# Ledger of designs, part 33: peptides against a protein of PDB entry 6IDX

Target 1, 380 residues: chain A of PDB entry 6IDX
Amino acid sequence: KELAKLSADVTFATEFINMDGIIVLTRLVESGTKLLSHYSEMLAFTLTAFLELMDHGIVSWDMVSITFIKQIAGYVSQPMVDVSILQRSLAILESMVLNSQSLYQKIAEEITVGQLISHLQVSNQEIQTYAIALINALFLKAPEDKRQDMANAFAQKHLRSIILNHVIRGNRPIKTEMAHQLYVLQVLTFNLLEERMMTKMDPNDQAQRDIIFELRRIAFDAESDPSNAPGSGTEKRKAMYTKDYKMLGFTNHINPAMDFTQTPPGMLALDNMLYLAKVHQDTYIRIVLENSSREDKHECPFGRSAIELTKMLCEILQVGELPNEGRNDYHPMFFTHDRAFEELFGICIQLLNKTWKEMRATAEDFNKVMQVVREQITRA

## One batch from the design tools (peptide; aimed at target 1 S95)

Design b2_p15_6_s2 (made by RFdiffusion4, then SolubleMPNN; from b2_p15_6, 8 letters changed)
Fold by OpenDDE base, seed 5:
Structure b2_p15_6_s2 (fold): chain B 380 residues (1-380), chain A 15 residues (1-15)
Amino acid sequence: as target 1 above (380 residues)
Amino acid sequence: SLAEKLVEELKKKLE
């Protein structure tokens, strides 16, 4: 107890570390001494002292043994561990993951996100916060190949559902620390969109062109019998498609694929458009047809609007940026839906279309409409 | 020093 208190002092910490005191502490934990196991308070103070000593940055985290890691991971994996030990163990694991890639690899082998999820189902918000913090640390330090796997595990409705039900919809106010961890988790999850955001469309890729054609089909051929196979591309059909792409509000009416060559938002805009067209087909058709029937220059260009809105949403959500310290703004809808970004796009494109009408906008007002929509989204 | 005393006490707990 006295050591834990004194370890916060840098002068004491320096002297204690110089005397190999931290090595002795690690060995005490590694030994799993019956003394420490029987006296949860003593172990909690030992772990506190260890954290406080390491927080001075005097000793590299790489000094930690695999036995120590296993012992700490063991405390996190035990179903009936003292809350004080669990809290400190989660914090130690987080610090290890954040400070050492080699320790990350070892920890990722010893613990699963599933084990950490169990600590979210408790009434203690501090434990929940440390559990999410460790999940975030693991996500941040994961190699790109493993990030997608973690996202898939997160997209497994379970983690989102647990956070939603036990944290967000809990009967207690969310503290700033928890709000920050929820923000971090959101940022890290949306950063998975960066690849698609930075992927340029290849205008020569037939599969990508077929997606644009599918957008046209859903908008204009939804009432036509499937028997109208896209017959031979006569000049009349090419001219028809050019008209349809104009009505869809693409900037390049001849080759809409060119509109998706700009990064950001690249292919992510096309993904959002396709999602809207397939999942919210009635909304998509309504937006497109309402603007396609207008000859008064007050048509909202859907294609252009979808691209610029996708870019705007990426900017608002800081896609491709690291989480910022001190931010705690998160979107609860992220935890309510597995395709939250695409659903957000679907809400925002309707808002954009409404705002365009209310402003009686023309193509010249496009940037003004986008500015108003940005303000509406950021205030919601 | 206090640090020295504490290190010595902790070492005794390892024995």
Scores: peptide ipSAE 0.217, ipTM 0.863, DockQ to the pose 0.854
OpenDDE base, seeds 1, 2, 3, 4: peptide ipSAE 0.212, 0.208, 0.211, 0.210; ipTM 0.862, 0.859, 0.862, 0.860

Design b2_p15_6_s3 (made by RFdiffusion4, then SolubleMPNN; from b2_p15_6, 8 letters changed)
Fold by OpenDDE base, seed 1:
Structure b2_p15_6_s3 (fold): chain B 380 residues (1-380), chain A 15 residues (1-15)
Amino acid sequence: as target 1 above (380 residues)
Amino acid sequence: SRAEELVKKLKELLE
């Protein structure tokens, strides 16, 4: 207890560390001494002292042994651990992951996201916060390949469900610390879209061109048999498609693929459009047909709007940026659906279409409409 | 120093 208190003082910490005190402290934890295992309070103070000593940045986190990591991970994995030990163990693991890539690799082998999800099912918001903080640290420090795997895993769906039900829809107000961790998790989740956001469409890729053709088909041929394979189109069919792409509101109505060559938002805009067309087909068809039937120059260009809206959403959500300290703004909607970004796009494109009509906008007003829509999205 | 005393006591717990 005294050591834990004194370890917050940099002068004491320096002297204690110079005497190899921190090494001795780690060895006590490593040994699994019956004394520490039987007296939860002593172990809690030992772990507190360790954290306070390490927080001075005098000693590298790389000094920590694999045995120490296994002991700390063991405390987190035990179903009946004292809350005080669990809290400190989660904090230690978070600090290890954040400060050392080598320790991240070792911890990622010892602890699963599934084990951490169990600590979210408790009523203690502090434990929930530390558990999410460790998940966020693991997600932040994961290699890109592993990060994508973590996002696609059943564990991520379960994590969102548990957060929604036990944290966001909980009977307790969300504290600032938890709100920050939810913000961080949201930012890290949306950063998975960066690859698609920075992927240029290849105008020569037939598979990508077929997606644009599918958007046309869904909008205009929804009642007509899919039997007209896109490849056999006579010059008259090409001219027909050019008209359809103009009605879809593409900037390059001759070759809509060119509209997706700019990054950001690249292929992510096409992914959003295709998702809207397939999952919310009635909404998509309504938006497209309502604007395609207008001859009064007040048509909302869907294709252009979808691309610029996707870019705007990426900017608002800071896709590709690291989480900022001190921010705590999270959107509960992002925990309600697996494809929350595409669902947000679907809501925002309807808002854009509505705002365009209300403003009686023309193509010259496009940027003004986008500014109004940005303000509406950021206030919601 | 107090640090020295605490380090010594911790070492004694390892024995």
Scores: peptide ipSAE 0.262, ipTM 0.881, DockQ to the pose 0.847
OpenDDE base, seeds 2, 3, 4, 5: peptide ipSAE 0.254, 0.260, 0.260, 0.262; ipTM 0.879, 0.881, 0.881, 0.882

Design b2_p15_6_s4 (made by RFdiffusion4, then SolubleMPNN; from b2_p15_6, 8 letters changed)
Fold by OpenDDE base, seed 1:
Structure b2_p15_6_s4 (fold): chain B 380 residues (1-380), chain A 15 residues (1-15)
Amino acid sequence: as target 1 above (380 residues)
Amino acid sequence: SKAEELIEKLKKLLE
């Protein structure tokens, strides 16, 4: 207890560390002494002293042994652990992950996200906060390949469901610390969209062109048999498609694929359009047909609007940026659906279409409409 | 020093 208190002092910490005191503390934890295992308070103070000493940044986290990591991970994995030990163990693991890539690799082998999710199912918001903080640290420090694995639909769905039900919809006000961790998790989740956001469409890729054709088919041929495969379209069919792509509001009516060559938002805009067209088909068809039937200069160009809206949403959500300290703004909606970004796009594109009509906008007003929509999204 | 005293106490817990 005295050591834990004194370890917060830089002068004491420096002296203690210079005398190899931190090594002695690590060995105490590594030994799994029956004394520490039987006296939860003593172990909690030992772990507190270790954290306070390490927080001075005098000693590299790389000094920690694999045995120490296994012991700390063991405290997190135990079904019946004292809350005070669990909190400090989660904090130690978070600090290890954040400060050392080599420790991240070792910890990622000892602890699963599934084990951390179990700590979210408790009523203690502090435990929930530390568990999310460690998940966030693991997600942040994961190499791209492992980050994609962590993005596997089941783990994310389960994590989102548990957060929604046990944290967001909990009967307790969300504290600032938890709000920050939810913000961080949201940012890290949206950063998975960065690859698609930075992927240029290849105008020569037939599979990607077939997606654009599918958007046309869903909008204009919804009642017609899917058997109209784009066969060797006669010049008349090409001219028909050019008209349809104009009605869809693409900037390049001849080759809409060119509209997706700009990054950001690249292919992510096409993904959003396809999601809207398949999942919210009635909404998609309505938006397209309401604007395609207008012979006046007040048509809302859906294709252009969808691309610029996707870009705007990426900017608002800071896709590809690291989480900022001190921000606590999270959106509960992002925990309600597996494809929350595409659902947000679907809401915002309807808002854009409504705002365009209300403003009686023309193509010249496009940027002004986008500014108004940005303000509406950021105020909601 | 206080640090030295505490380190010696911790070492005794390892014995």
Scores: peptide ipSAE 0.239, ipTM 0.869, DockQ to the pose 0.852
OpenDDE base, seeds 2, 3, 4, 5: peptide ipSAE 0.232, 0.238, 0.238, 0.238; ipTM 0.866, 0.868, 0.868, 0.868

Design b2_p15_7 (made by RFdiffusion4)
Pose (drawn by RFdiffusion4):
Structure b2_p15_7 (pose): chain A 370 residues (1-223, 234-380), chain P 15 residues (1-15)
Amino acid sequence: KELAKLSADVTFATEFINMDGIIVLTRLVESGTKLLSHYSEMLAFTLTAFLELMDHGIVSWDMVSITFIKQIAGYVSQPMVDVSILQRSLAILESMVLNSQSLYQKIAEEITVGQLISHLQVSNQEIQTYAIALINALFLKAPEDKRQDMANAFAQKHLRSIILNHVIRGNRPIKTEMAHQLYVLQVLTFNLLEERMMTKMDPNDQAQRDIIFELRRIAFDAETEKRKAMYTKDYKMLGFTNHINPAMDFTQTPPGMLALDNMLYLAKVHQDTYIRIVLENSSREDKHECPFGRSAIELTKMLCEILQVGELPNEGRNDYHPMFFTHDRAFEELFGICIQLLNKTWKEMRATAEDFNKVMQVVREQITRA
Amino acid sequence: SLRRKEQAKAAEEAK
């Protein structure tokens, strides 16, 4: 108890650390008996002292043994133990992950997505905060080529709806540190879109060109003389600036292939809305048609700017858009809503092709005022 | 805070 008190003082901590005092603590956790059942209070003070001592930055986090790591991960992976032990255990794992790629790799193997998510379902906001913090730390430290798989795994176990039901709509008001972790989680989530945003279409890749052909087919085949007239104009009546080679329009980064993903999502998941938008504007040879392809690409770019896809998380922000915690595909759903808004605003302005940038500005103002 | 700084540092490294 006394050690937990004094270890926050650097003057004391240095003296204790220089006698390998941290090893006394790690050895106790590694091999001490009946710690959770008979000595949980002692164990809580031990973990408090350990974290206080390590927070002075005198020694590397890489000093910790695999045995110590496994024991701490064990306290998190178990059907919940004492709240004080769990809080400190989650905090120790977060610090290990943030401070070492090696420790991240070992910890990622010792804890499951389901075990971490289950700790969000406790009524204690600090436990919830550290659980989200550990999740954020795993995302921050995951290799670029593993982060997407991790996101899918957390999504399949309902991380989003658990956060919505147990944190955002929970009884306890969200305090500043929890709000910060929600902000970080949202920033990391949007940043999963960044690679596709910056990926150019290969116009010479037939498989990618066939995706555009399929987009056009879904809409034009919903319309016979009128259908023929649409196809004679290649992709003009789908609204692409490059009428003959629309794949070239997707070399603009941002938004790149993310725009294509959004269009395909709208066509497949919301086929009626996609067909309505395209057919209202595919036989219009007055200058008043809203160009779908050009509008979708620019809207995708605009949404990426508004939502700050690619921005790094920082210390100063605690903001988040709660509606993104209400749908597994909220970004794509937002695209669909905004493309309908864009078409409504276009018609309200009796807009022509020359008005394209003005309409996009009004849409930007509509979205950002909402 | 210390944890926020560590998160910011980890994000910069990851980038």

Design b2_p15_7_s1 (made by RFdiffusion4, then SolubleMPNN; from b2_p15_7, 8 letters changed)
Fold by OpenDDE base, seed 3:
Structure b2_p15_7_s1 (fold): chain B 380 residues (1-380), chain A 15 residues (1-15)
Amino acid sequence: as target 1 above (380 residues)
Amino acid sequence: SKRRRLMEEAAREAA
């Protein structure tokens, strides 16, 4: 206990480390000897002292043995009643993952996100906080391929549901540290959109052009069998498509692919439009047809609006920015759905279309409408 | 906290 308290002092820590004191602490953990009187209390203080000593950055985290890692991971992965040991073990694993890619690899083999989710189903908010912190560390240090897999996995959907039900909708005030970890998890989740946000459409890529054609098909030919591949469209068909792309509200209605060459929002805008068209088809068709039938210059250009709205949402949500210390602003709605960004887009595009009508806007008012919509979104 | 700084540093290294 005294050692754990003194270990917070840098002068004491330096002297104790120089005396190989930290090696003694690691060996106590490695031994796993439960035969000592007051073992749990001694272990809790040992882990506290170890954390405080390592927090000075004097000793590399890579000094720890595989046996030490397995013992600490064992305290997290096995059902233990001792909350004090569990809390410190989660914090040690978090620090190991953050400080060393080698330790990340070893820890990722010993523990699963599913095991960490079990620690979210408890009433102790500190345990919940450290469990999310470790999940965030694992997510941050994962290779890009594994990050995407983690985000798409059933475990991530389950994680969001558990966070929503046991943390956000819990009967307890959310502490600052928990709010920060929820913010971090949100930022890390949105950073998966950065690649698509920065991906330019290739106007010569037929597969990407076929997505734009599918948007046209869903809006205007909803009863037509999709099996009619866009065959060798006669000049008359090309002229017809130009009219349809104008009705869809693309800026470049001759070649709508050009509207997606600007990054941000690049292909992410097309992803949002396609999601709306497939998942909320009735809403999509309604928005497009209501504006395509207008001859009064009060048509809301859907294509342009969708692109600029996607860009605006990326700016509001700070897509591509790293988690910042001291930030704790998380959005509970992003834990309600697995495609929460696209769902937010679907809500906001309806708001934009409504605001456009209420303002009796024309194409000249576009930026003014977008400013009003931005204020509405940021106040909600 | 020192842990928050470590997360920010780790995030900068992962970017």
Scores: peptide ipSAE 0.024, ipTM 0.716, DockQ to the pose 0.895
OpenDDE base, seeds 1, 2, 4, 5: peptide ipSAE 0.033, 0.022, 0.027, 0.038; ipTM 0.748, 0.536, 0.737, 0.759; seeds 1, 2, 4, 5 fail the geometry check

Design b2_p15_7_s2 (made by RFdiffusion4, then SolubleMPNN; from b2_p15_7, 5 letters changed)
Fold by OpenDDE base, seed 5:
Structure b2_p15_7_s2 (fold): chain B 380 residues (1-380), chain A 15 residues (1-15)
Amino acid sequence: as target 1 above (380 residues)
Amino acid sequence: SKRAKLMQKAAEEAK
């Protein structure tokens, strides 16, 4: 206890480290010997002293043994561990993950997000904070090939539901540190959209062109009696599709693929449009047909609007920005749905379409409508 | 917090 308190002092820490004192602490953890009277209390103070000593940055985190890592991971993965030990063990693992890619690799082999979920289902907000902080550390330090898997694990209804119900909707005020960890988790989750946001459509990719064709099919052919399948020659079909793409509100109604070559928002806009068309088909068809039937130049160009709205949402959500230490602004809605970004897009595109009608906008008013919509979204 | 600073530093190093 006294050592743990003194370890916060840099002078003491320097002297203690110079005496190989930190090695003694690591060996106490490595031994795992439960035979000592008050072992749990002693261990909790040992882990506190270790953290405080390491916080001075005098000793590299890479000095820790695999046995030490396994013991600490064991305290996090085992049920019914003392809360004081658990808290410090989570903090040690977080620090290890953040300070060393080598330690990340070793820890990622010993611990799963699933094991950390149990520590979110507790009434102790400090434990919850440390558990989310460790998840965030693992997510941040994950190699690109595994980062999507971590995101998919977060997108799991279970983890989101637990965070929502036990953390966000808990009976206690969210402390600043928890709010920061929730913010970080959201930033890391939104950064997965960056790849799609920066992916240009290839106009020669048939699969991507088929998605645009599917958007047309859902909008115009789903209501058409199959008897009106235009048996018209290839030229009439090409002219028909150009008309359909104009009615869909693409800027390049001859080759809509060109509208998705700009990054941002690249393919992410097409993903949002396809999601809307498939998941909210009635809403999609309504928006398209309401504007396709207008002869008064007050048509809202859906395709252009969807692209610029996707870009705007990426800007509002700061997609591709790293988490900032001073921020704690998180969006609870992103814990309510697995496709929360696409659902937000679906809400915002309806808002845009409504705002366009209310303003009696024309194509010349497009930027004014977008500015009004931005203000509406940022105030909600 | 020390944690937030460490996370930010690690994020900057991960770029």
Scores: peptide ipSAE 0.200, ipTM 0.879, DockQ to the pose 0.872
OpenDDE base, seeds 1, 2, 3, 4: peptide ipSAE 0.185, 0.189, 0.177, 0.187; ipTM 0.875, 0.877, 0.874, 0.875

Design b2_p15_7_s3 (made by RFdiffusion4, then SolubleMPNN; from b2_p15_7, 8 letters changed)
Fold by OpenDDE base, seed 3:
Structure b2_p15_7_s3 (fold): chain B 380 residues (1-380), chain A 15 residues (1-15)
Amino acid sequence: as target 1 above (380 residues)
Amino acid sequence: SKRARLQEEAAREAA
């Protein structure tokens, strides 16, 4: 107990480490010897002292043995461990994952996200916080292939549901530390959009052009079967499409694909538009038709607005950036929808369209509208 | 059609 308290002092820590004290603590954990009458209490203080000593950055995390890792992982995977040991074990695993890719690999073999989800179903918010922190660490340090798999897995969908039901909708106020971990999880999940955000549309890719054509079809030919996409349209049909692409509010009415060559937001804007058009078809059609029926120069250019809004949302959500330790702002909607970014886009595009009308905006006011919308989104 | 209705609703909201 005294050692655990003193280990927070850098002078004491330096002297204790110089005396190989940390090696003694690791060996105590490795031994797993339950023979002592006060084993659980001693272990809890040992783990505390170990954490406090390691937090000084004097000793490399790579000094820990595989036996140590297995013991700590055992305390997290076993259902009947003392809360004090569990909490410290989660924190140790988090630190190991964050500080060493070699340790991450070993821990990822010993512990599943599914096992960590069980620690979210408890009433102890500190345990919940450390469990999410470890999940976030594993997600951060995972290779890209495994990260995408983690995000798509039933475990991640289940994780969101459990967080929503047991943390966000819990009977307890969310502490700052938990809010930070929820923010981190949000940022790490939205960073999976970075690839699409940085993907340029190929104007020569027919499959990508067919998506733009599908947007046109949904807006203007909603009763027509998709099967008769006339790839061989006569010049008159091409001229008709140019009018339709103007009505959709693309900047390039002749070749809307050119509007998606800018990164960010690249193809992510097209993904958002397609999602809106398919999932919220009535909202999409209404927005497009409302602006297409105006002849008063107060038309809100949907295509341009959707692209710039997607870019703005990426900036607000810091897509492609690492989580900031000073932030705790998360969107509860992130935990309510599998496609939370696209749903946020769908809400914000309606807000943009409303704000455009309220301001009686013209195309010259576009940047002013976007600024007002940014302020509205960031205050919500 | 659903489109004609949405267009009429949109025209009413634009007016």
Scores: peptide ipSAE 0.019, ipTM 0.618, DockQ to the pose 0.010
OpenDDE base, seeds 1, 2, 4, 5: peptide ipSAE 0.017, 0.006, 0.006, 0.018; ipTM 0.524, 0.450, 0.470, 0.500; seed 4 fails the geometry check

Design b2_p15_7_s4 (made by RFdiffusion4, then SolubleMPNN; from b2_p15_7, 9 letters changed)
Fold by OpenDDE base, seed 4:
Structure b2_p15_7_s4 (fold): chain B 380 residues (1-380), chain A 15 residues (1-15)
Amino acid sequence: as target 1 above (380 residues)
Amino acid sequence: SKRRRQMEEAARAAA
């Protein structure tokens, strides 16, 4: 207990480390010997002292043995552990993961996200906070392939559901530290969009061009009078598609693929448009046909609007930005749905279309409409 | 906090 208090002092820590004191603490954990009176209390203070000593940055985290890592991971993976030991073990694992890629690899072999989710299903907000902090550390330090697996897995759906139901919708106020960890998780989740946001469409990729064609098909072929059979020659078909892409509101109505070569938002805008067209087909068709049937120059260019809105949402949500130690602002909405970004896009594109009509906008007013919509989104 | 700073430092190092 006194050692744990003194370990916060850098002078004491330096002297204690020079006397191999930290090695003694690690060996106490490695031994796992439950034979000592008050073992749990002693262990909790040992782990506190160890963490405080390591927080001085005098000793590399890579000094710890695999046996030590396994013992600490064991305290997190075992169902019946003292809360005080569990809390400190989560904090030690977080620090190990953050400070060493080698330790991350070892820890990722010893613990699962499923085991950490179990620590979210408790009434103790401190345990929940440390569990999310460790999840965030693992998510940050994971290779890109593993981060994507963490995001797509049933574990992520379960994690989100558990966070929503046991943390956000809990019968207790969210403390500042929990709010920060939820913010960090949100930032790391939004950063998964960065790849798509920075991916340029290849205008020569037929599969990507087929998505644009699918947007046209969903908008126009579902309501098509059977008399416009596409059976006329290649040039008439090309001219027809150019008209359709103009009605869809693409800037390059000859080759809409060119509109997705700008990064940001790149392919992420096409992903949003396709999601809207498939998941909210009625809303998509309504927006497109409402503007395609207008002859009064008050048409809202859907394609251009969708691209610029996607870019704006990325700016508002700070996609690609690093977690900031001072921030604690998170959006509960992003824990409610698997495709929360695309759902937000679907809400905002309807808001944009409404605002365009209310302003009686023309193509010249486009930037003014976007500014008004930005203000509306940021006030909501 | 020290831990929040450590997360931010790790994020900068991982970027």
Scores: peptide ipSAE 0.336, ipTM 0.914, DockQ to the pose 0.831
OpenDDE base, seeds 1, 2, 3, 5: peptide ipSAE 0.331, 0.321, 0.326, 0.333; ipTM 0.913, 0.911, 0.912, 0.914

Design b2_p15_8 (made by RFdiffusion4)
Pose (drawn by RFdiffusion4):
Structure b2_p15_8 (pose): chain A 370 residues (1-223, 234-380), chain P 15 residues (1-15)
Amino acid sequence: KELAKLSADVTFATEFINMDGIIVLTRLVESGTKLLSHYSEMLAFTLTAFLELMDHGIVSWDMVSITFIKQIAGYVSQPMVDVSILQRSLAILESMVLNSQSLYQKIAEEITVGQLISHLQVSNQEIQTYAIALINALFLKAPEDKRQDMANAFAQKHLRSIILNHVIRGNRPIKTEMAHQLYVLQVLTFNLLEERMMTKMDPNDQAQRDIIFELRRIAFDAETEKRKAMYTKDYKMLGFTNHINPAMDFTQTPPGMLALDNMLYLAKVHQDTYIRIVLENSSREDKHECPFGRSAIELTKMLCEILQVGELPNEGRNDYHPMFFTHDRAFEELFGICIQLLNKTWKEMRATAEDFNKVMQVVREQITRA
Amino acid sequence: SPLDAARRRAIRRRK
């Protein structure tokens, strides 16, 4: 108890650390008996002292043994133990992950997505905060080539709806540190879109060109003389600036292939809305048609700007858009809503092709005021 | 960096 008190003082901590005092604590956790059952209070003070001592930055986090790591991960992976032990265990794991790629790798193997998500279902906001913080730390430290798989795994176990039901709509008001973790989670989540945003279409890749052909087919085949007239104009009546080679329009980065993903999502998941938008504007040879392809690409770019896809998380922000915690595919759903808004605003302005940038500005103002 | 910021917030949160 006294050690937990004094360890926050650097003057004391240095003395204790210079006698390998941290090892006394790690050895106790590694091999001490009945710690959770008979000595939980002692264990809580031990973990408090350990974290306080490590927070002075005198020694590397890489000093910790695999045995110590496994024991701490064990306290998190178990059917919940004492709240004080769990809080400090989650905090130790977060610090290990943030401070070492090696520790991240070992911890990622010792804890499951389900175990971490289950700790969000406790009524204690600090436990919830550290759970989200550990999840954020795993995402921050995951190799670029593993982060997407991790997001899918967390999504399949309902991380989003559990946060919505147990944190955002929970009884306890969200305090500043929890709000910060939600901000960081949202930033990391949006940043999963960044690679596709910056990926150019290869116009010479037939498989990619066939995706555009399929987009056009879904809409034009919903319309016979009129259908033929649409196809004679290649992709003009689908609204692409490059009428003959629309794949070239997807070399603009941002938004790149993310725009294609959004269009395909709208066509497949919301086929009626996609067909309505395209057919209202595919036989219009007055200058008043809203060009779908050009509008979708620019809207995708605009949404990426508004939502700050690619921005790094920082210490100063605690903001988040709560509606993104209400749908597994909220970004794509937002695209669909905004493309309908864009078409409504276009008609309200009796807009022509020359008005394209003005309409996009009004849409930007509509979205950002909402 | 973001990691430094996360570390600082984690430590302060424990205080």

